# Peptides against a protein of PDB entry 3OGK, part 50

Target 1, 307 residues: chain A of PDB entry 3OGK
Amino acid sequence: ATPDRLSRRFPNLRSLKLKGKPRAAMFNLIPENWGGYVTPWVTEISNNLRQLKSVHFRRMIVSDLDLDRLAKARADDLETLKLDKCSGFTTDGLLSIVTHCRKIKTLLMEESSFSEKDGKWLHELAQHNTSLEVLNFYMTEFAKISPKDLETIARNCRSLVSVKVGDFEILELVGFFKAAANLEEFCGGSLNEDIGMPEKYMNLVFPRKLCRLGLSYMGPNEMPILFPFAAQIRKLDLLYALLETEDHCTLIQKCPNLEVLETRNVIGDRGLEVLAQYCKQLKRLRIERGADEQGMEDEEGLVSQRG

## One batch from the design tools (peptide; aimed at target 1 N28)

Design b1_p22_1_s1 (made by RFdiffusion4, then SolubleMPNN; from b1_p22_1, 15 letters changed)
Fold by OpenDDE base, seed 1:
Structure b1_p22_1_s1 (fold): chain B 307 residues (1-307), chain A 22 residues (1-22)
Amino acid sequence: as target 1 above (307 residues)
Amino acid sequence: MSRREELEKRRQEAIAKEILAK
């Protein structure tokens, strides 16, 4: 479909999701006339889709100008913006979004590639937004944003339920976790080994409602921090955990209410057996294969009770 | 290999997989 056809057919459209070509096609092999640019869609949104409140771009090229136009066109009517595996923008574009769309509820830039100019966008979001429910910059590389701003967001946004971040040191997020009283989902962060302080993470206090979790770099030494609330965990993202097969078995047996598991093939047949034995409510299983890992093939989908 | 390096490796592998899945 073309943008003009969409607006003519659905002038009152509330939600739009656009998918570009797979990321592989974006490796500078995209013809100039490829539909991977959001520009014509943003133009159409600005002119003709005045009720649009949710925008999801997946694997598309998004410029700062596109974001600025979208921000100004939709302003406080924009509730959801998802830049899913997108590229071409900088943090200036994000700043425009959060400056003009002060009632945004969902802001996602997971796995997007961008140029980081500063941390102003997160600061602006912290200073003016009270509506945020979902913040997701998982698998991104921000170096200039402040964990203090994230804490401020948690304090001011009482409906904040899902936060996925990049490589924040987890200890810097203590204030955030304390403030995020309604947080149900957290992914990302950074757990770092410290020979001089082997138990530095043992006193971490997570939000009481936390049930979907994916801590980056979590190894077997840090894994016990989950044990006090493992029974309430419903989703685990272990893709970027540093757990071996036996560690998986140890953790899985403590999560009887697990519904979604994402992990690597290191889980092995043994881990799958344990999963089948202890996690009777499992609905989805995603197994990714690492290049250095031998064994099970990649699996994604519904899990049967037989494992 | 540092934890960060390991994560980066895994991210790259995921990207590579997506490329191959075309």
Scores: peptide ipSAE 0.095, ipTM 0.697, DockQ to the pose 0.249
OpenDDE base, seeds 2, 3, 4, 5: peptide ipSAE 0.093, 0.040, 0.076, 0.091; ipTM 0.706, 0.585, 0.691, 0.688; seeds 3, 4, 5 fail the geometry check

Design b1_p22_1_s2 (made by RFdiffusion4, then SolubleMPNN; from b1_p22_1, 13 letters changed)
Fold by OpenDDE base, seed 4:
Structure b1_p22_1_s2 (fold): chain B 307 residues (1-307), chain A 22 residues (1-22)
Amino acid sequence: as target 1 above (307 residues)
Amino acid sequence: MSERQKLEERRQKAIAEELLKE
């Protein structure tokens, strides 16, 4: 479909999801009107899709100009923007979005590739947004954003329920977790082992409603921080956890209400057995190959523990 | 490489592969 055809057919469209091809496929000379670029769509949104409040771009080329145009066109009517595995923009584009779309509820740039100029976008979001429900820049590399801004967002956005971040030191997020009283999902961060202070994370306090979790680089020494609320965990992302088979078994046994598990093949047959035994509500299991076991195929699917 | 470094590399690789999938 072309943008113009879409707008003519659905002038009152409220939600748009566009899927492009992977970046590799877009490396060649592609016309500006090709489906890989959001530009023609943003133009159409600006002109003809005036009811649009949700935009999801997946694997598309997005420029700062595109984001700026979108931001100005939709302004406070834009509630959801997902830049899912997109490329071509900088943090200036993000700044434009958060500057003009002050009532945005969902902002995602998970696995997007961008140029980071500064942390102003997150600061601006922190200073002016009170509507945010979902913030997701999981699997991204931000080095210039402040965890204090994230804390401010948590304090100001009382409906904030899901936050996925990059490599913030978890201890820098203590204030964030305290402020994020309604947070249900957290992924990312960085746990950093300190031989001189092995228990440095033991006093972490998580939001009371937290039930979907993926802490990056969590090892067996840090894993016990989950035990107080393990029974309420519904989703675990262990893809980037430093857990061995036995650690998986230990944790899984403590998560009887687990519905979604993402992990590596290190879980092993034993871990799967334990999973089957203790997690009767499991709905989805994703197992990726380990770094040292490249010979095994990744398994992803719906696994019902009820048969 | 430490296990952490391996995972960090894996994460970076995953991002790259996801963006470059043919």
Scores: peptide ipSAE 0.348, ipTM 0.848, DockQ to the pose 0.156
OpenDDE base, seeds 1, 2, 3, 5: peptide ipSAE 0.343, 0.327, 0.346, 0.340; ipTM 0.846, 0.838, 0.848, 0.846; seeds 1, 3 fail the geometry check

Design b1_p22_1_s3 (made by RFdiffusion4, then SolubleMPNN; from b1_p22_1, 13 letters changed)
Fold by OpenDDE base, seed 2:
Structure b1_p22_1_s3 (fold): chain B 307 residues (1-307), chain A 22 residues (1-22)
Amino acid sequence: as target 1 above (307 residues)
Amino acid sequence: MSARQKLLERQQKAIAEELLKK
């Protein structure tokens, strides 16, 4: 479908999702002008889709100019922007979005590739937004944003329920967790093992409603921080955890209400048996092949056809 | 390289380092 055809057929469209081709095809195999640019769509949105409040771009090329045009055209009517696995923009584009769309509820840039100029976009969001419900920059690399701005967002946005971040040191997020009273989902961060301080993270206080969790680089020494609320956990993302088969078994046994598990092949047949025994509410299971498969000769750490 | 790929590389490195500490 073309942008012009869409607006003519659906002038009152409220939600738009566009999917581009996979990145590998876009940048390495196919010329950039294959049609993966959002520009013609943003033009159409600006001119003719005046009821649009939700935009989801997946695997698209998005420029700062595109974001600026979208921001100014939709302003406070824009409730959702998802830049899912997109590329071509900088943090200046993000700054334009948060400056003009001050009532945005969902902002996602998960797995997007961008140039980071500064942390002003997150600061601006912290200073002016009170509507945010979902913030997701999971699997991104921001080095210039402040955990204090994240704390301010949590304090000001009382409906904030889901936050996914990059490699923030978890101890820098103590203030954020204290402020995020209604947070139900958290993914990302960085747990850094310190052999000299095995209890480094034991004093972490998580939001009382937290039930969907994925802590990056969580090992067996850090895992006990989850035990006080393991019974309320409904979703676990262990893709980037540093847990072995036995660690999986230990944690799973403590999560009887688990509905969604995402992990690596290291869970093994044993972990799957434990999962079946203790997690009767399980609805979704995702097992990915991890690089740890090459290093662990442990026969028990593989999912076989028996599992 | 995507952020995901970089994260995977870091995860692999972390796993390797952990295995060496045991």
Scores: peptide ipSAE 0.026, ipTM 0.627, DockQ to the pose 0.101
OpenDDE base, seeds 1, 3, 4, 5: peptide ipSAE 0.026, 0.026, 0.026, 0.026; ipTM 0.638, 0.635, 0.622, 0.619; seed 1 fails the geometry check

Design b1_p22_1_s4 (made by RFdiffusion4, then SolubleMPNN; from b1_p22_1, 14 letters changed)
Fold by OpenDDE base, seed 2:
Structure b1_p22_1_s4 (fold): chain B 307 residues (1-307), chain A 22 residues (1-22)
Amino acid sequence: as target 1 above (307 residues)
Amino acid sequence: MSRRQELERRRQAAIAEELLAA
């Protein structure tokens, strides 16, 4: 479909999702100019789609100019922007979005590749937004943003229910968790080993409504921090956890209300048996083949055809 | 390997698998 045909047929469109090029193009396996630019679509949105409040770009090339044009065209009418696995922009583009779209509810840039100039975009969001419900920059690399701004967002956005972040040290997010009273979902962060202080995370206080969780680098020593509220967990993302088969079994047994599990093949047939026994509410199971398959000959860590 | 290095290795592996499936 062409942008002009879309606007003529659906002038009152409220939500648009565009899927661009295969991920291979993001790694220079396909020329960058091989389709996937949002520019023609942003032009059409700006001129003719005046009721559009939700935009989702997936695997597309997005420039700062595109973001600036979109921001100014939709302003406070823009409720959702998802830059899903996109590339081509900098944090200046993000700054334009949060500056002009002060009532945005969902901001996602999960797995996007960008040039980081500064942390001003998150600071601006913290200073002016009170509407945010979902913030997601999971699997991104931000080094210049402040956990204090995340805390400010939590204090000011009472409807904030889902936050996914990059590699923040979890201890730096204590203030955020305290402020995020209505938070239901958290993914990301960084749990770091300290041989001298194995219990450094045991005093972490999570939001009371937290039920969807994925802590990066969580190992067996940190796993017990979940036990006090494991019964209320509905979704676990263990893709980036450092749990072995037995650790999976231990955790799963404590999560009888689990509905969604995402993990690696390290769960094994044994973990799947435990899952079937204890998690009767399970609706979705995703098992990824991890790099672990190449090295660990341990028969117990593989999902066989029996599982 | 540090935890960070391990995660990066896993991410790269996942990307490689997606490329092979495409």
Scores: peptide ipSAE 0.109, ipTM 0.723, DockQ to the pose 0.274
OpenDDE base, seeds 1, 3, 4, 5: peptide ipSAE 0.118, 0.108, 0.102, 0.105; ipTM 0.726, 0.718, 0.722, 0.718; seeds 1, 3 fail the geometry check

Design b1_p22_2 (made by RFdiffusion4)
Pose (drawn by RFdiffusion4):
Structure b1_p22_2 (pose): chain A 307 residues (1-307), chain P 22 residues (1-22)
Amino acid sequence: as target 1 above (307 residues)
Amino acid sequence: EKKEYREKREKQYKEYEAERLL
């Protein structure tokens, strides 16, 4: 339908969610220029959806121009913006929305593709934003943003509950973790072990409410930092973990309250067996396919009728 | 290196799912 039709039928929308490209686009089957331009929608938002406080774009083309218009038109009213698997914008667009939308509660860019010119957008949030509840740039290449800015955000945003990040060294986020007192969910970061520091981590202060998490590149040697509070973990994202079938069993075994598990097929039939009696409350399970070229990551990384 | 590995694994996953959809 046209944006005109949407605003005529529902002039007082508070929240809008638009999907664009077919689902196939998440698997590199849809041309990049196929469509899903968000622009006519943002123009319609400017003129006729004057009550909108939340926008979620999914698999759509979003330009800097369009986000500059959205930020100016909705300003302090924009409580939530989700750029979900979108493309076509840059850090100029991010900066525009974080400077004009001073009360953003939830900002999300998971799996989006954009051009990164600088890191001022994150710094701008750190300097002025107090209201942020969820910040999410989970699956994203950011090389110019400072972990100091993220720590500062945690110090200023009392209601920060959920943060998902890129390839930050976990050690650089120690300050962030101490400051994020109310943090219930963390995903991302980078666990980089060097033989030089056998106990490079073991001294992580995780927020005492963290119960939904996934540490990227987590190996068997760093896995134990989860054991002190594994009884509390309700959601686990081992999708980007570097741990073998045997290690999965050991960790899954310690999470009796786990309700959501996402992992690669390395979990193996053996891991599913463990999951079968320790985690009776499990509600959602997703076993993505792993590295399927040179053996199934190990000789147990195949799930079957047994599992 | 880890990042490159991850990107290769994600590429393989997408190729598998693409073939399945076709």

Design b1_p22_2_s1 (made by RFdiffusion4, then SolubleMPNN; from b1_p22_2, 12 letters changed)
Fold by OpenDDE base, seed 4:
Structure b1_p22_2_s1 (fold): chain B 307 residues (1-307), chain A 22 residues (1-22)
Amino acid sequence: as target 1 above (307 residues)
Amino acid sequence: DLKKKREKELKLREEAEAKELL
């Protein structure tokens, strides 16, 4: 559909999801241009889609100008922006969004590629937003944002329920976790083993409602930090954990209420047996082939226990 | 994107190898 045809047919559209062409996962050559540009759509949103509250761009090219136009056109009416696997913008575009869309509830940049100029966008969000429910910049490279701004967001946004971040040192997020009293989902961070301080993470206090979790680089030494609340875990993302088969078995046995597991093939048949035995509520299993298996076919085995 | 996943997987390997060497 063309943008103009969409607005004419659906002038009262509240939610728009645009998907660029599936970048064939198999070719390292993700042509930058395959997503298509959001510019024509942003123009149409700005002019004709005055009730639009939710925008989801997936695998699109998004410029700072596109973000600025969208931000100014929708302002406080924009409740959801998802830049899912997008590219072409900088943190200036994000700054425009958070500056103009002060009531945004969902901000997602998951797996997006951008140029990082500064951390001002997160600071501005921390200073002015009280509505945020979902913040997701998982699988992004932010080096200039402050964990303190994330803590401020948690203090100010009482409805904050899901946060996914890049490679923040988990110890820098202690203040965030203490402030995020209603947080149900956390993904990302970085667990860095220190042989000189093996227990450095043992005193981590997680939000009481936390039930969807995916800690990056979590090894068997760090895994015990989950044990106090493992019985309340409903979703576990182990795609980026440093757990072997036996570690998977140990953790899975402690998660009887697990509904969603995402992991690598390292879980093995043994881990699957343990999963079947202990996780009777499992609804979704995703097994990704680890990078160690040279096998070309990323068969994402989605095993549903209901199938 | 798959590139970012691969970069993170590579980092995981490097960290795993670093943990095994210690």
Scores: peptide ipSAE 0.244, ipTM 0.830, DockQ to the pose 0.048
OpenDDE base, seeds 1, 2, 3, 5: peptide ipSAE 0.111, 0.101, 0.239, 0.231; ipTM 0.652, 0.686, 0.828, 0.826; seed 1 fails the geometry check

Design b1_p22_2_s2 (made by RFdiffusion4, then SolubleMPNN; from b1_p22_2, 13 letters changed)
Fold by OpenDDE base, seed 1:
Formats: sequence, structure tokens, C-alpha cells
Structure b1_p22_2_s2 (fold): chain B 307 residues (1-307), chain A 22 residues (1-22)
Amino acid sequence: as target 1 above (307 residues)
Amino acid sequence: KLREERRKEEELRREAEARELL
């Protein structure tokens, strides 16, 4: 559908999700001339979709100008912005969003590619937002943002329930975890092995309600930090964990209430057997093929057609 | 080794996704 057709049909639209790469069947519905740019949609949102509070762009080109226009047009009425696998913007665009949309509840940039100018967007969010429920910049590269701003967000946003981050050192997030009393989901961070201090993470205190988790680079030495609350874990993202088959078996046995597992084929048939045995509430299983596993013909580390 | 390899894989994945959008 074209933006103009959408606004004419649904002038009171509250939620919009756009996908830049439609599957072949939907390609005929998107004029080639729009090339996955959000610009014509942002124009239409600004002019005609005055009740729009939720915007989700997936695999689209988004400029700073597009974000600025969207921010000014929706202001505090914008509750959700998801830039899911988008590109073409900088942190200036993010700054515009958080400056003008002070009541935003969900801000997502997961797997988006952008130019990082500074960390001001996160600082501005920390200084002025009290409404945030979901913050997600998982699988992004931010080098200029501060974990202290994340801590401030946790203190100020009492409804903050889900936070997904890039490669923050987990120990820098201690203050954040202490402040984030209602946090239910955390993904990302960086666990860095220290041979000289194997227990460096053992004193890490997680939010009491944490039940959806994906710690990046978690190895078998760090995995025990989950054991005190493993029984309350409902979702695990192990895609970026450094766990072998046996480590998967060990962890899975401790997570009887697991509902969602995302992992790599390293789980193997053995891990799937253990999963079936211990995780009777499992609703969703995602197994991805890791690039690192292409070379290990070890039969135990592969999910066969039996799994 | 494994941590560095995984980091590189993640970076390559992000780059590939970015290239698919351009």
C-alpha cells in the first residue's frame, strides 16, 4: 500500500509497521521508487496520521531528517519507535527522538547500522524520560554511551522491564542492575574472561524479577552466575554464548521453567534430549547454525534430523 | 580464541546486514 492510501483508509491508525524488504509477494505492493526509504511514510505520518503512537521500521533506510520530522510530528504522543535492522541515520537522529518524544516507552535500534557521533542521545534520555519500559540497542556498536546514563534510566523509569544492550562490560552495569528493580529481561553486555580472576562475575547481582536473559560471551566459567535464579528463567538467548554441548546440558537442567531457547547447533542432539527431559514448558526453540561449527565435524555438536 | 572468533562473527553479521540495506 502507498502512504497516501493508508492514511485515507486509516486516518486513526495508532500503530504502523513497515518492512523494507518485503518477500516477493509484497514487492509488487511497494513502488520500486521508494527503495525502502521511510521518508514518504514519515511525511504521511506527519501530515495525516495524527494518532500514530507506535512506529516500527524494519530493514529500511532512515535518515536523521526522517527521525527529526517524526519526532517533531509526534512529540510526546510517540510511545514506540523501533528501528529494527535499519540504516542511514546517526546518533543525531536518535537525539532528536529522545529530545522531542519525552514519553517514549519503547525505543529499539536492534541490529541497526548507524554513525555514532556522541552519547548525547542516551544522556538526554536519562535526564528527561520517566516512561521508558523497553530499551533495545542489542547487536549495535556504541562506544560513546555511558553505563551511568543507563543506570540513571533505571532509577527514573519505574516501568523499565526490558533492556538489551551492546558490548558493555557487565561489571560496569552493576549500578544499573541495582537500580533496575523491575527488570525482567536483559540481553547483551560483554563477559570478559580473566584467567587470573575466574570468579570476577560471581558477585554480580541481577534484578530479582529477571527471567529473560541473554549474556553475550558467557562461557562455562561465567555460567554459574545464573544458577541462583535459573529456576525462574523463562527465556534464554544463547546465540552469543560460548557454551559447548555439555555446558548447554548443565544449564538446561537448571532451567525447568524455560519457555524459549535460542541457541546454536552446538547444543547437539544431546542438548536437545536434555532439553526435552527437563524443560517441559518449552514453547519455542530456535537453533541457528554457527559459522564456528562448520569446521567441527564432531557428531555430538550437530543437530541431526532427529532433533 | 573462541571469544575473539565469536566477536568477529558478530561483527561480520552486522556488516552483512548493513550491506544488505545499502
Scores: peptide ipSAE 0.034, ipTM 0.646, DockQ to the pose 0.161
OpenDDE base, seeds 2, 3, 4, 5: peptide ipSAE 0.028, 0.030, 0.027, 0.028; ipTM 0.575, 0.627, 0.574, 0.579; seeds 4, 5 fail the geometry check

Design b1_p22_2_s3 (made by RFdiffusion4, then SolubleMPNN; from b1_p22_2, 10 letters changed)
Fold by OpenDDE base, seed 1:
Structure b1_p22_2_s3 (fold): chain B 307 residues (1-307), chain A 22 residues (1-22)
Amino acid sequence: as target 1 above (307 residues)
Amino acid sequence: KLKEERKKEEELRKEAEAEELL
């Protein structure tokens, strides 16, 4: 579809989702006129799609100029922006979005690649937004943003229900978790093993409504922090957990209400048997191949075709 | 291992994306 054809057919469009080429196919030189750039779509949105509230770009090239144009064109009418696996922008583009779209409810840049200039975008969001429901910069590398701004967002945004972050030290998020009283979903952070303080995470207090969780680098020593609310867990993301097959079995047995599991093949046939036994409400299972499993020829760490 | 591998995979992805911009 072309941008112009879309606006002519649907002038009252409220939600737009665009998908670029799969990244595996992007290794071929993107022709200049390839539909992978958002620019022609942003132009069309700005001129002709005045009721557009939700924009989702997946695997597209997005410039700061595109973001600035989108931000100014939609302003407080923009409720959702998802930059899903996008590239080509900097934090200046994000700053423009949060500066002009002060009523944004969903901001996602999950798995996007960008140049980080500063942390101003998150600070601006913290200072001026009270509408945020979903914030997702999972699997991104922000080094210049402050966990204090995330805490401020949690205090100011009473409807905040889902937050996914990069590699914040989880202890720096204690204030955030205390403030985020309505948080149902959290993914990311960083659990860092400390041989000198093995129990440094045992006193972590999670939001009472938390039921969808994925803590990055959670090992078997940190896993017990979930046990007090494991029966409440409905979704687990274990893709970046440091759990072996037996650890999976231990955790799964404590999650009888689990509906969604995302994990690696390290769960093995044994983990799948335990999952089938204890998780009768399971709706979705995603198993990915881990790079660490290329060396484990052991049958216990592999999901067979029978599982 | 997984932390380092994830970082390497993210770095390789960023490098590949940077090469495409170039």
Scores: peptide ipSAE 0.040, ipTM 0.673, DockQ to the pose 0.172
OpenDDE base, seeds 2, 3, 4, 5: peptide ipSAE 0.058, 0.055, 0.039, 0.051; ipTM 0.688, 0.687, 0.667, 0.681; seeds 2, 3, 5 fail the geometry check

Design b1_p22_2_s4 (made by RFdiffusion4, then SolubleMPNN; from b1_p22_2, 13 letters changed)
Fold by OpenDDE base, seed 1:
Structure b1_p22_2_s4 (fold): chain B 307 residues (1-307), chain A 22 residues (1-22)
Amino acid sequence: as target 1 above (307 residues)
Amino acid sequence: DLKERRKREEELRRKREAEELL
């Protein structure tokens, strides 16, 4: 579909993001010397930015020392830390953050690359934080963290509204979902199909307020678990779903209140037609290229209609 | 299984993207 066709089909669409694979070149185009390291910024924060409550680093090199300095400098005044697509740190740096910043409300490490030493950072967060509203380590690989700590966080943090995780088995998160009574957004996990147990996930109980969702590896057999609350879904992340075009059509038809869809080109023109027909409240559409089309040049068409 | 293959392909993609960030 051309941008013009999308604007005609989705008059309420405020943002369209077409992404191919991230060009490795975006990292290489940051000259090693120009602003890639957070260290100068952490120094400035520590010395001069005494009222800073929110820090967002995107595609930066962050060391454990940087995190430790930041943690100690801001302590309980730090409400938000976002390490968005950052690298260079370990879980020791995360441990320092959660140890010193006991009132942190937003902790994000989405798409960051790090060395995992242990799961202590999540345990420490679970033991001492009651302020957390947003926890996001989506698209990360943690093997040493415990789903039980996530459950503890949900029990202790009554304002917890958004959680995005890596590849936890969804059944290990049953306790978490039961505890997370105010959760509005969940992304990640892992749905693992068992041919011998097609209904493995049918009894999964989601938080009642859940309206933003992205279950990793959700296939057509698991998709029905969403149907009881599909009408309340406002954001759907299907980037890591295992849905074909027809499955997209089936799900989209059940989500009339959908405002944000993130999916792959597998949605096709048919899926886009169904989306236009059933999802009149759609504000944002993101379509990524599938693995098979990765060889074609990334035409990033940002069509922002500022109405 | 096609689904298992796709899962593996996606996991590999995620790993590659993570490695490209290092």
Scores: peptide ipSAE 0.154, ipTM 0.784, DockQ to the pose 0.104
OpenDDE base, seeds 2, 3, 4, 5: peptide ipSAE 0.050, 0.059, 0.033, 0.062; ipTM 0.668, 0.730, 0.636, 0.741; seeds 2, 3, 4, 5 fail the geometry check

Design b1_p22_3 (made by RFdiffusion4)
Pose (drawn by RFdiffusion4):
Structure b1_p22_3 (pose): chain A 307 residues (1-307), chain P 22 residues (1-22)
Amino acid sequence: as target 1 above (307 residues)
Amino acid sequence: SPPFSDSFEDEESYDYEGTVFP
């Protein structure tokens, strides 16, 4: 339908979610220029959806121009913006929204593709934003943003509950973790082990409510930092973990309250067996496909009728 | 280029939800 039709039928929308490209686009089957331009919708928002406080764009083309317009038109009213699997914008668009939308509660860019010119958008949040509840750039290449800015955000945003990040060194986020007192969910970061520091991590202060998490590139040697509070973990994202079938069993075994598990097929039939009696409350399970070229990551990394 | 991952999302409600076609 046209944006005109939407605003005529529902002039007082508070929340809007639009999907664009077919689901096949998540698998590199849809041309990049196929469509899903968000711009006519932003124009319609400016003129006729004057009550909108939350926008979620999914698999759509979003430009800097269209985010500059959205930020100016909705300003302090924009409580939540989700750029979900979108493309076509840059850090100029992010900066525009974080400077004009001073009360953003939830900002999300998971799996989006954009051009990174600088890191001022994150710094701008760190300097002025107090209201942020959820910040999410989970699956994203950011090389110019400072972990100091993220720590500062945690110090200023009492209601920060959920943060998902890119390839920050976990050690650089120690300050962030101490400051994020109310943090219930963390995903991302980078666990980089060097033989030089056998105990490079073991001294992580995780927020005492963290119960939904996934540490990227986590190996067997760093896995134990989760054991002190594994009884509390309700969601686990081992999708980007570097741990073998055996290690999965040992960790899954320690999470009796786990309700959500996402992982690669390395979990193996053996891992599913473990999951089968230790985690009776499990509600959602996703086993993604792993590295399928040179053996199934190990000789147990195949799930079957047994599992 | 690698494909995007498919993950479980939290369930939410919206005043309007739709799909846009060219």

Design b1_p22_3_s1 (made by RFdiffusion4, then SolubleMPNN; from b1_p22_3, 10 letters changed)
Fold by OpenDDE base, seed 5:
Structure b1_p22_3_s1 (fold): chain B 307 residues (1-307), chain A 22 residues (1-22)
Amino acid sequence: as target 1 above (307 residues)
Amino acid sequence: KKPLRELFEEEESFDYEATVYP
């Protein structure tokens, strides 16, 4: 695949997805430098792909200069940018994107590695965007962005349906959830156990249309916050939940309309049995090996070939 | 309005997909 061949063959290209590093890189088997640079592709986009509105870079090296060039070249024509497991940029690059692409609908940085200089990019997005539908910086480490900007985005972007965030304290997102009236999907946040105030999350009010959910660090004490709307849940991401086998069983029984479940081996054969019994609409099941493999003294927390 | 299914990453399709190596 070469940039020059692409533009000659498809001058009216609308959407482009580029993959750099192979899957093996996820397991630290491939050096970081095995990721392709987006630079030659961004150059080609800028010069010859004038109708491109959707760009997805996966496991590639992306610099701030690349993002700036892309932003200026596509401007309000850019509707989707996904920096999926990318590296090499800073929040200055993100600022350029949101500054120049005022009509962007999808912005994703999931699992990307970057240098955080400030929270200006999210603030700029909040101040000027009314088109956003999907915002995803799941599994990232932003410390300088404001939950108030996220709330502003929710108020201004009436088509906002999916938001995935890093480790925001969930209580800081109360205003966001109140404003995000059309939100259907939320992943991330941080639930922090407080022994002195065990019920601190019980008064959380989620958007009424919420049906795809993944709350990070949700334990059995926090899990009941889902019970009022568990019947409408279609997708659960429990990869980062702190639920044991029995907790999985409890939650799954309350989600009869579950279509997608992502979890760890801790679900066990017992959890899978409960899943099969109660979730007749299940379409996809993803089970990952958790760090708990070293501590799994309890064989019940293992998924066998029977499951 | 674009269908909701087309808004999410899991169901998004691209006109061109390529693997790039340095």
Scores: peptide ipSAE 0.379, ipTM 0.727, DockQ to the pose 0.223
OpenDDE base, seeds 1, 2, 3, 4: peptide ipSAE 0.034, 0.102, 0.204, 0.035; ipTM 0.521, 0.610, 0.650, 0.529; seeds 2, 3, 4 fail the geometry check

